# Peptides against a protein of PDB entry 4U39, part 33

Target 1, 302 residues: chain A of PDB entry 4U39
Amino acid sequence: SIKVIGVGGGGNNAVNRMIENEVQGVEYIAVNTDAQALNLSKAEVKMQIGAKLTRGLGAGANPEVGKKAAEESKEQIEEALKGADMVFVTAGMGGGTGTGAAPVIAQIAKDLGALTVGVVTRPFTFEGRKRQLQAAGGISAMKEAVDTLIVIPNDRILEIVDKNTPMLEAFREADNVLRQGVQGISDLIATPGLINLDFADVKTIMSNKGSALMGIGIATGENRAAEAAKKAISSPLLEAAIDGAQGVLMNITGGTNLSLYEVQEAADIVASASDQDVNMIFGSVINENLKDEIVVTVIATG

## One batch from the design tools (peptide; made by RFdiffusion4, then SolubleMPNN)

Design b1_p11_2_s1 (from b1_p11_2, 4 letters changed)
Fold by OpenDDE base, seed 5:
Structure b1_p11_2_s1 (fold): chain B 302 residues (1-302), chain A 11 residues (1-11)
Amino acid sequence: as target 1 above (302 residues)
Amino acid sequence: MKLLYFFSGKR
């Protein structure tokens, strides 16, 4: 089974966004130290952590409180994650609960033998230096606790949105990029397409790889496959080029009109931008909601 | 939808 665990406010917003976009074949778990915020989750499983420590009042933006809250609730987290083959841990780094609890939850998933993937955000620079420093510590702890860690630099989202985009919409776009990172992987396993991957293929690319980069491209029209692939490999979300990656995971998602030729064209572009010795796997997914759009997601590992 | 509230209410 695949489980997605949203940790703290940002992680729970991302999980809500996944549910709203009907991401299939996954079980959703919402975790928070704030009981009121947790009640707003759309997840089927809701877990309050650190009830003795925090009394449901949250972590006060302190990562050490988030950490201790997850440690207090370890047995409950273990029971919720038990029997998962894969666990996505999603969080916004820089806060109290997400930053402190996500590494503990990731380690619990890994110790249970699940393929553990972190999908997390760095805070925007405007959120201030304290959040950036807290996020850096949380990301370092996540890297040790996961098989693969996808880090989304929120400041790079400002390069792909209009300059007039309200702050609230920039946060919604960060939640959407977290969704795309989880869905881009989970759909390869859980959603039938033209080319299906098994869990063993994904595990080979993602097991013990450490940090990963993600690129996303979306296009429409006659050259949509090639354009989406080119946008993915040149995505502002990539902090480095995909050349030098040891592994590449590619998702090509389209509507019911997605052709095998378009899948091959997109795969050839990503392969041509990668090293010759790269272990590349690609899958295709059919999503009827995309109509005439193609979405290419590239995850570079190693 | 089974709402599993794990309240560790050890009173």
Scores: peptide ipSAE 0.021, ipTM 0.539, DockQ to the pose 0.016
Fold by OpenDDE base, seed 4:
Structure b1_p11_2_s1 (fold): chain B 302 residues (1-302), chain A 11 residues (1-11)
Amino acid sequence: as target 1 above (302 residues)
Amino acid sequence: MKLLYFFSGKR
């Protein structure tokens, strides 16, 4: 089974976005120290952590409170994650609950023997230096606690969106990129396509790989596969080129008109931009909602 | 009717 656990405000917003976009084949868990915020979650499973410590009033933007809250609730987290083959831990780094609790939750998932994937954001520079410093500590702790950590640099989202984009919309786009990171992997396992991957293939690429980068490309029209692949490998979300990656996981998602030729064309482009000795796996997914769109997601590990 | 599992550590 695949579980997605959203931790704190940003993680819970991402989980809500996943549910709203009907991401299939996953169980959703919302975790927070703020009981009022947790009540707004669309997740089937809602867990308040650190009820004694915080009294449901949140972590006060303190990662140490978030950490202690997860430690207080360890047994409940273990029970919620039990029997998962794969666990996605999603959070916004720089806050209290997400930054402090996500590494603890990830370690619990890993100790249970699940393939543990972190999908987290770095705060925007405008959120201030304190959040950036807290995020750096949380990301360091996440790297030790996961098999793979996908870090989304929120400042790079500002390169994809219009310069006039309100701050609230920039956060919504961060939630959407977190969704795309989870969905880009979960769909390869849970959603049939033209080329299916098994869980063992995904585990081979993602187990004990540490940091990962994600690129996304979307295109339409006659050359949509090639354009989507080129956009994915040149994505602003890639803080480095995919050259030097030891592993590449590629998802090619299209509508019912997705051809094997388009899948091959996209895969060849990503392979040509990767090292010759890279362990590359690719899957294809059919999503009827995409119609004429192709979405290419690339995850570079190592 | 989706069962809201509140894991409050009071069980």
Scores: peptide ipSAE 0.018, ipTM 0.529, DockQ to the pose 0.019
Fold by OpenDDE base, seed 1:
Structure b1_p11_2_s1 (fold): chain B 302 residues (1-302), chain A 11 residues (1-11)
Amino acid sequence: as target 1 above (302 residues)
Amino acid sequence: MKLLYFFSGKR
């Protein structure tokens, strides 16, 4: 089974966005120290952590409180994650609960033998230096606790959105990019396509890889496959080129009109931008909600 | 500790 665990406010917003987009084949868990915020989650499973420590009043933007809250609730987290083959841990880094609890939850998932993937955001620079420093500490702790850690730099989202985009919409786009990172991997296992992958294929690319980068490309029209692939490998979300990656996981998602030729064209573009010795695995997904769009997601590991 | 299973009872 695949479980997605949203940790703290940002992680729970991302999980809500995943549920709203009907991401299939995954179980959703919302975790928070704030009981009022947790009640707003759309997840089927809601877990309040650190009830004795925080009394449901949240972590006060302190990562040490988030950490201790997850440690207090360890047995409950173990029970909720038990029997998962794969666990996605999603959080907005820089806060109290997400930054402190996400590494603890990730370690619990890994200790249970699940393939543990972190999908986290760095805060925007405008959120201030304190959040950036807290996020850096939390990302370091996540890297040790996961098999693969995808880090989304929120400042790079500002390169994809209009300059007049309201702050609230920029945060919604961060939630959407977290959704795309989880869905881009989970759909390869859970959703049929022209080329199906199994869990063993994904595990080969993602086990014990440490940091990973994610690129996303979306296009329409006659050259949509090539355009989507080119956008993915040149994505502002890639802090480095995909050259030098030890592994590449690629998802090519389209509507019912997705052709095998388009899949091959997109795969060839990503392969040509990668090292010759790269372990590249690609899958295709059919999403009936996509009309004329192709979405290419690239995860570079190593 | 009560696991708050919010069953979304869609009636």
Scores: peptide ipSAE 0.022, ipTM 0.495, DockQ to the pose 0.017
Fold by OpenDDE base, seed 3:
Structure b1_p11_2_s1 (fold): chain B 302 residues (1-302), chain A 11 residues (1-11)
Amino acid sequence: as target 1 above (302 residues)
Amino acid sequence: MKLLYFFSGKR
């Protein structure tokens, strides 16, 4: 089974966005120290952590409170994650709950023997230096606690969105990129396509790989497959080129009109941009909500 | 909406 655990405000917003986009084949868990914020979650499983420590009033933007809250609730987290083959831990880094609790939750998932994937954001520079420093500490702790850590640099989202995009929409786009990172992997396992991957293939690419980068490309029209692939490998979310990666996981998602030729064309472009000795695996997904769009997601590991 | 209330009843 695949479980997605959203930790703190940003993680819970990402989980809500996944549920709203009908990401299939996953169980959703929302975790927070703020009981009022947790009540707004769409997740089937809602877990308040650190009830004694925080009394449901949140972590006060303190990562040490988030950490201690997860430690207080360890047995409850273990029970909620038990029997998962794969666990996605999603959070916005820089806050109290997400930054402090996500590494503890990830370690619990890993200790249970699940393939543990972190999908987290770095805060925007405008959120201030304190959040950036707290995020750096949380990301460092996540690296030790996961098999693969996908880090989304929120400042790079500002390169993808229009310059007039309101700050609230920039946060919504960060939640959407977290959704795309989880869905880009979970769909390869849970959603049938033209080329299916098994869980063992994904585990081979993601097990004990440490940091990963994600690129996303979306295109329409006659050359949509090639354009989506080119956008994915040149994505602003890639802080480095994919050529240095030891492993590449590729998802090619399209509508019911996705052709095998388009899948091959997109795969060939990503392969040509990767090292010759790269362990590349690719899958295709059919999403009926994608009319004329192709979405290419590339995850570079190693 | 299955509210799994884990009442850890201390006996």
Scores: peptide ipSAE 0.012, ipTM 0.475, DockQ to the pose 0.015

Design b1_p11_2_s2 (from b1_p11_2, 6 letters changed)
Fold by OpenDDE base, seed 2:
Structure b1_p11_2_s2 (fold): chain B 302 residues (1-302), chain A 11 residues (1-11)
Amino acid sequence: as target 1 above (302 residues)
Amino acid sequence: MKILYFYSGKR
């Protein structure tokens, strides 16, 4: 089974976005120290952590409170994660609960023998230096606790949205990028295709790989596959080029008119931008809601 | 939903 655990406000917003976009074949768990915020989760499983420590009032933007809250609730987290083959831990780094609890939850998942993938954001620079410093500590702790850690630099989202984009929409886009990171991988495993990926292949690419980079490309029109692939490999979300990656996971999502030629064209572009010895796994997904759009997601590991 | 997965092994 695949479980997605949203940790704190940002992680739970991302989980809500995943549920709203009908990400299939995964179980959702919402974790928070704030009981009121947790009640707004659409996840089937809602877990309040650190009930004794915080009394449901949240972590006060303190990562040490988030950490201690997860430690207090370790047995409940273990029970909720038990039997998962794969666990996605999603959070916004820089806050109290997400930053402190996500590494603890990830370690619990890893200790249970699940393939543990972190999908987290760095805060925007405008959220202030304190959040950036807290996020750096949380990301460092996540690297030790996961098999693969996808880090989304929120400031790079500002390069792909209009300059006049309201701050609230920039956060919604961060939630959407977190969704795409989880869905880009989960669809490869959970969605029955013409060719099913073996979970063992995903495990080989993602196990003990450390940090991963994520790129996204979206395009429409006659060359949409090539354009989407080119945008993905040159995505502002990539902190580096994918040419040094040991592994690549690629997801190509299109409407009912997505052709095999378009899938191949996009895959060839990503493969050509990767090392010749790269282990590349790619999948294609039909989403009727995309109409003429193609979305390419690239995750580079190693 | 028809998903096509292609494994590109080592070129």
Scores: peptide ipSAE 0.017, ipTM 0.534, DockQ to the pose 0.618; fails the geometry check
Fold by OpenDDE base, seed 1:
Structure b1_p11_2_s2 (fold): chain B 302 residues (1-302), chain A 11 residues (1-11)
Amino acid sequence: as target 1 above (302 residues)
Amino acid sequence: MKILYFYSGKR
């Protein structure tokens, strides 16, 4: 089974966005120290952590409170994650609960033997230096606790949105990028009939790889596959080129009109931008909600 | 029906 655990306010917003976009084949868990915020989650499983420590009033933007809250609730987290083959831990870094609790939850998942993938954001620079410093500490702790950590630099989202985009919409786009990272991987595994083979290949590429980079490309029109692939490998979300990656996961998602030729063209573009010795896996996903759009997600590991 | 084509390979 695949579980997605949203940790704190940012993680829970991302989980809500995943549920709203009907990401299939995954179980959703919302975790928070704030009981009122947790009640707004759309997840089937809602877990309040650190009830004794925080009394449901949240972590006060203190990562040490978030950490201790997860430690207090360790047994409950273990029970909720038990039997998962894969666990996605999603959080907005820089806050109290997400920054402190996400590494603890990730370690619990890893200790249970699940393939543990972190998908987290760095705060925008405008959120202030304190949040950036807290996020750096949380990201460092996540790297030790996961098999693979995808870090989304929120400031790079400002390069892909209009300059007039309201701040609230920029945060929604961060939630959407978190969704795309989780869905880009989960859709490769959650396909009926190939799950065991796909999971073994994903596990081979993602196990003990540390930091990963994610690129996303979206295009329409006659050359949409090639354009989406080119946008993915040149994505502002990539802090470095995919050249030098030991592993590449590629998801090519299109509508019912997605052709085998388009899949091959997109795969060839990503392969040409990767090292010759790279372990590349790619999946093609049909999403009926994508009319004429192709979405290419590239995750570079190692 | 989601048809997923999976290709695993070293290029």
Scores: peptide ipSAE 0.010, ipTM 0.406, DockQ to the pose 0.711; fails the geometry check
Fold by OpenDDE base, seed 4:
Structure b1_p11_2_s2 (fold): chain B 302 residues (1-302), chain A 11 residues (1-11)
Amino acid sequence: as target 1 above (302 residues)
Amino acid sequence: MKILYFYSGKR
């Protein structure tokens, strides 16, 4: 089974976005120290952590409170994650709950023997230096607690949105990028395909790989597959080129008109941008909602 | 109908 656990406000917003976009084949768990915010979650499983410590009033933007809240609720977290083959831990770094609790939850998942993938955001620069410093500490703790950590640099989202984008829309786009990171991987495992991916292959690419980079490319028209692939490997979300990656996970999502030729063309572009000795997994997904759009997601590990 | 093509391998 695949579980997605959203931790704190940012993680829960991402989980809500995943549910709204009908990401299939996963169980959703919402975790928060704020009971009122947790009630707004669309997740089937809702867990308040640190009820004694916080009284449901949240972590006060203090990562140490978030950490202690997860430690207080360890047994409940263990029971919720039990039997998962894979666990996605999603959070916005820089806050109290997400920054403090996500590493603890990730470690619990890893100790249970699940393939543990962090998908987290760095705060925008406009959120201030304190959040950036807290996020750096949380990301460091996540690296030790996960098999693979995908870090989304929110400031790079500002390069793909209009300059006049309201702050609220920038956060919504961060939630969408978190969704794309989880969905890009989960669709490869949870969706029955013409060619089934062995979970062992995903485990080989993602186990104990540390930090990973994510690129996304979207295109339409006659050369949409090639254009989407080129955009993915040059994505502003990539803090480095993928040429040094030991592993690459590629998802190609298109409408019902997605051709085998387009899948091959996109895969060849990503492979050509990767190391010759790279272990590459690619998958193609049909999403009827995309119509003429192709979305390429690249996860580079190692 | 979800059509998934998977390739696992080293090139």
Scores: peptide ipSAE 0.022, ipTM 0.560, DockQ to the pose 0.727
Fold by OpenDDE base, seed 5:
Structure b1_p11_2_s2 (fold): chain B 302 residues (1-302), chain A 11 residues (1-11)
Amino acid sequence: as target 1 above (302 residues)
Amino acid sequence: MKILYFYSGKR
């Protein structure tokens, strides 16, 4: 089974966005120290952590409170994650709960033998230096606790959205990029009627790889596959080129009109941008909600 | 019917 655990406000917003976008084949778990925020989660499983420590009032933007809250609730987290083959831990780094609890939850998942993937955001620079510093500590702790850590630099989201995009929409886009990171991987495994990569192939690419980069490309029109692939490998979300990656996961998602030629064209572009010795795995997904759009997601590991 | 094509390859 695949479980997605959203940790704290940002993680729970991302999980809500995943549910709203009908990301299939995953179980959703919402974790928070704030009971009121947790009640707004659309996740089937809702877990309040650190009830004794916080009384449901949240972590007060203190990562140490988030950490201790997860430690207090360790047994409950273990029970919720038990039997998962794969666990996605999603959070917005820089806050109290997400920053502190996500590494603890990730370690619990890893200790249970799940392939543990972190999908986390760095805060926007405008959120202030304190959040950036807290995020750096949380990211470091996540890197030690996961098999693969995808870090989304929120400031790079500002390069892919309109300059007039309201701050609230920039946060929604961060939630969407978190969704795309999880879905880009989960769809490769969990979607019925797909030639699933066996979970072993994904596990080979993602196990003990440390940091990963994610690129996303979206395009329409006659050359949409090639354009989407080119956008993915040159994505502002990539803090480095993918040419040095030891492993690449590629998801090509299109509508019912997605052709095999388009899939091959996109795969060839990503492969050509990757190292010759790269372990590349790619999947194609049909999403009936996509009209003329192709979405290419690239995850570079190693 | 969702069709996924997967390629696992070392270049």
Scores: peptide ipSAE 0.014, ipTM 0.453, DockQ to the pose 0.719; fails the geometry check

Design b1_p11_2_s3 (from b1_p11_2, 4 letters changed)
Fold by OpenDDE base, seed 2:
Structure b1_p11_2_s3 (fold): chain B 302 residues (1-302), chain A 11 residues (1-11)
Amino acid sequence: as target 1 above (302 residues)
Amino acid sequence: MKLLYFFTGKR
């Protein structure tokens, strides 16, 4: 089974976005120290952590409170994660709960023998230096606690949105990019397409790989596959080229009109931008909601 | 009806 655990405000917003976009084949768990924020979760499983420590009033933007809250609630986290083959831990780094609790939750998932994938954001520079420093500590702790850690640099989202985009919409786009990171992997396993991957293939690429980068490309029209693939490998979300990656996961998602030719064309572009010795796996997913759009997601590991 | 499971930390 696949479980997605959203940790703190950003992680819970991402989980809500996943549920709203009907991401299939996954169980959703919302975790927070703030009981009021947790009540707004659409997740089937809602877990308040650190109830004694925080009294449901949140972590006060302190990662040490987030950490201690997860440690207090270890048994409940273990129970909720039990029997998962794969666990996604999603959070916004730089806050109290997400930064402190996500590494603890990830370690619990890993200790249970699940393939543990972190999908986290770095805060925007405008959120201030304190959040950036807290995020750096949380990311460091996540690297030790996961098999693969996808880090989304929120400042790079500002390169793909209009300059006049309100701050609230920039955060919604960060939630959407977190969704795409989880969905781009979970759909390869859980959602039938033209080319299906098994869990063993994904496990081979993601087990003990450390940091990963994600690129996303979206296009329409006659050359949509090639354009989406080119956008994915040149995505501003990639802090480095996919060249030098030890592993690449690729998802090609399209509507009912997605052809095997388009899948192959997109795969060839990503392969040509990768090292010859890269372990690349790709899958295709049919999403009827995309109509004429193709979405290419690339995850570079190692 | 999706059963909402609330894991409240043991008081």
Scores: peptide ipSAE 0.009, ipTM 0.457, DockQ to the pose 0.019
Fold by OpenDDE base, seed 1:
Structure b1_p11_2_s3 (fold): chain B 302 residues (1-302), chain A 11 residues (1-11)
Amino acid sequence: as target 1 above (302 residues)
Amino acid sequence: MKLLYFFTGKR
């Protein structure tokens, strides 16, 4: 089974965005120290952590409170994650709960023998230096606790949105990019396509890889496959080229009109931008909600 | 410890 655990405010917003986009084949868990914020979650499973420590009043933007809250609730987290083959841990780094609790939750998932994937954001520079420093500590702790850690640099989202985009919409786009990172992997296992991957294929690429980068490309029209693939490998979300990656996981998602030729064309573009010795796997997914769009997601590991 | 399972019972 696949479980997605959203940790703190940013992680819970990302999980809400996943549920709103009907991401299939996954179980959703929302975790927070703030009981009022947790009540707004759309997840089926809602877990308040650190109830004795925080009394449901949140972590006060302190990562040490978030950490201790997850440690207090360890047995409850273990029971909620038990029997998962794969666990996604999603959080906005820089806050109290997400930054402190997500590494503890990830370690619990890994200790249970699940393939543990972190999908987290760095805060925007405008959130201030304190958030950036807390996020750096949380990302370092996540790297030690996961098999693969996808880090989304929120400042790079400002390169893909209009300059007049309201701050609230920029945060919603960060939640959407977190959704795309989880869905880009989970759909390869859970959703039928032209080329299906099994869990063993994904596990081979993602086990003990450490930091990963994610690129996303979306296109329409006659050359949509090639355009989506080119956008994915040149994505502003890639802090480095995919050249030099030890592993590449590629998702090619389209509507019911997605052709095998389009899948091959997109795969060849990503392969040509990767090292010759790269362990590349690719899957194709059919999403009936995609009309004429192709979405290419590339995850570079190693 | 009451596990607050908020089962959102969608009726």
Scores: peptide ipSAE 0.007, ipTM 0.403, DockQ to the pose 0.017
Fold by OpenDDE base, seed 4:
Structure b1_p11_2_s3 (fold): chain B 302 residues (1-302), chain A 11 residues (1-11)
Amino acid sequence: as target 1 above (302 residues)
Amino acid sequence: MKLLYFFTGKR
């Protein structure tokens, strides 16, 4: 089974975005120290952590409170994650709950024997230096607690949105990128396509790989597969080229008109931009909602 | 009717 656990405000917003976009084949868990914020979650499972420590009033933007809240609730987290083959831990880094609790939750998932994938954001520069410093500490703790950590640099989202985009919309786009990171992997396992991967293939690429980068490309029209692949490998979300990656996981998602030729064309472009010795796996997914769009997601590990 | 599991740390 696949579980997605959203931790704190940013993680819970990402989980809500996943549910709204009907991401299939996963169980959703929302975790927070703020009981009022947790009530707004669309997740089937809602867990208040650190009820004694915080009284449901949140972590006060303190990662140490978020950490202690998860430690207080360890047994409950273990029971919620039990029997998962894969666990996605999603959070916005730089806050109290997400930064402090997500590494503890990830370690619990890993100790249970689940393939544990972090999908987290770095704060925008406009959130201030304190959030950036807290996020750096949380990301360091996440690296030790996961098999793979995908880090989304929120400042790079500002390169793909209009300059006049309100701060609230920039956060909504961060939630959407977190959705795309989870969905780009979960769909390869849970959603039949033209080329299916098994869980063992995904486990081989993602087990004990540490940091990962994600690129996304979307295109339409006659050359949509090639354009989507080129956009994915040149994505602003890639803080480095996919050159030098030890592993590449590729998802090619299209509508019912997705052809095997388009899948091969996209895969060949990503392979040509990767090292010759890279362990590359690719899968295809059919999503009827995409109509004429192709979405290419690339996860570079190592 | 999806069962909302509230894991409140009340034993």
Scores: peptide ipSAE 0.006, ipTM 0.406, DockQ to the pose 0.019
Fold by OpenDDE base, seed 3:
Structure b1_p11_2_s3 (fold): chain B 302 residues (1-302), chain A 11 residues (1-11)
Amino acid sequence: as target 1 above (302 residues)
Amino acid sequence: MKLLYFFTGKR
């Protein structure tokens, strides 16, 4: 089974965005120290952590409170994650709960023998230096606790949105990029396509790989496959080129009109931009909600 | 829509 655990405010918003986009074949868990915020979750499983420590009033933007809250609730987290083959831990780094609790939750998932994937954001520079410093500590702790850690640099989202985009919409786009990172992997396992991957293929690419980067490309029209692939490998979310990656996981998602030719064309472009010795795996997904769009997701590991 | 509230009530 695949479980997605959203940790703190940003993680819970990302999980809500996944549910709203009908990401299938996954169980959703929302975790928070704030009981009022947790009540707004759309997740089937809602877990308040650190009830004694915080009294449901949240972590006060303190990662040490988030950490201790997860430690207080360890047995509950273990029970909720038990029997998962794969666990996605999603959080916005820089806050109290997400930054402190996500590494503890990830370690619990890993200790249970699940393939543990972190999908987390670095805060925007405008959120201030304190959040950036807290995020750096949380990301460092996540690296030790996961098999693969996808880090989304929120400042790079400002390169893909309109300059007039309100701050609230920039946060919604960060939640959407977290959704795309989880869905780009989970769909390869849970959603039938033209080329299906098994869980063992994904496990080979993602087990004990450390940090990963994600690129996303979306296109429409006659050359949509080639354009989506080119956008994915040149994505602002890639802080480095895919050249030099030890492993590449690629998802080619389209509507019911996705052709095998388009899948091959997209795969060839990503392969041509990668090292000759790269361990590349690719899958295709059919999403009926994508009419004329192709979405290419590239995850570079190692 | 079964709300599984895991209330860890003490038994």
Scores: peptide ipSAE 0.009, ipTM 0.410, DockQ to the pose 0.017; fails the geometry check

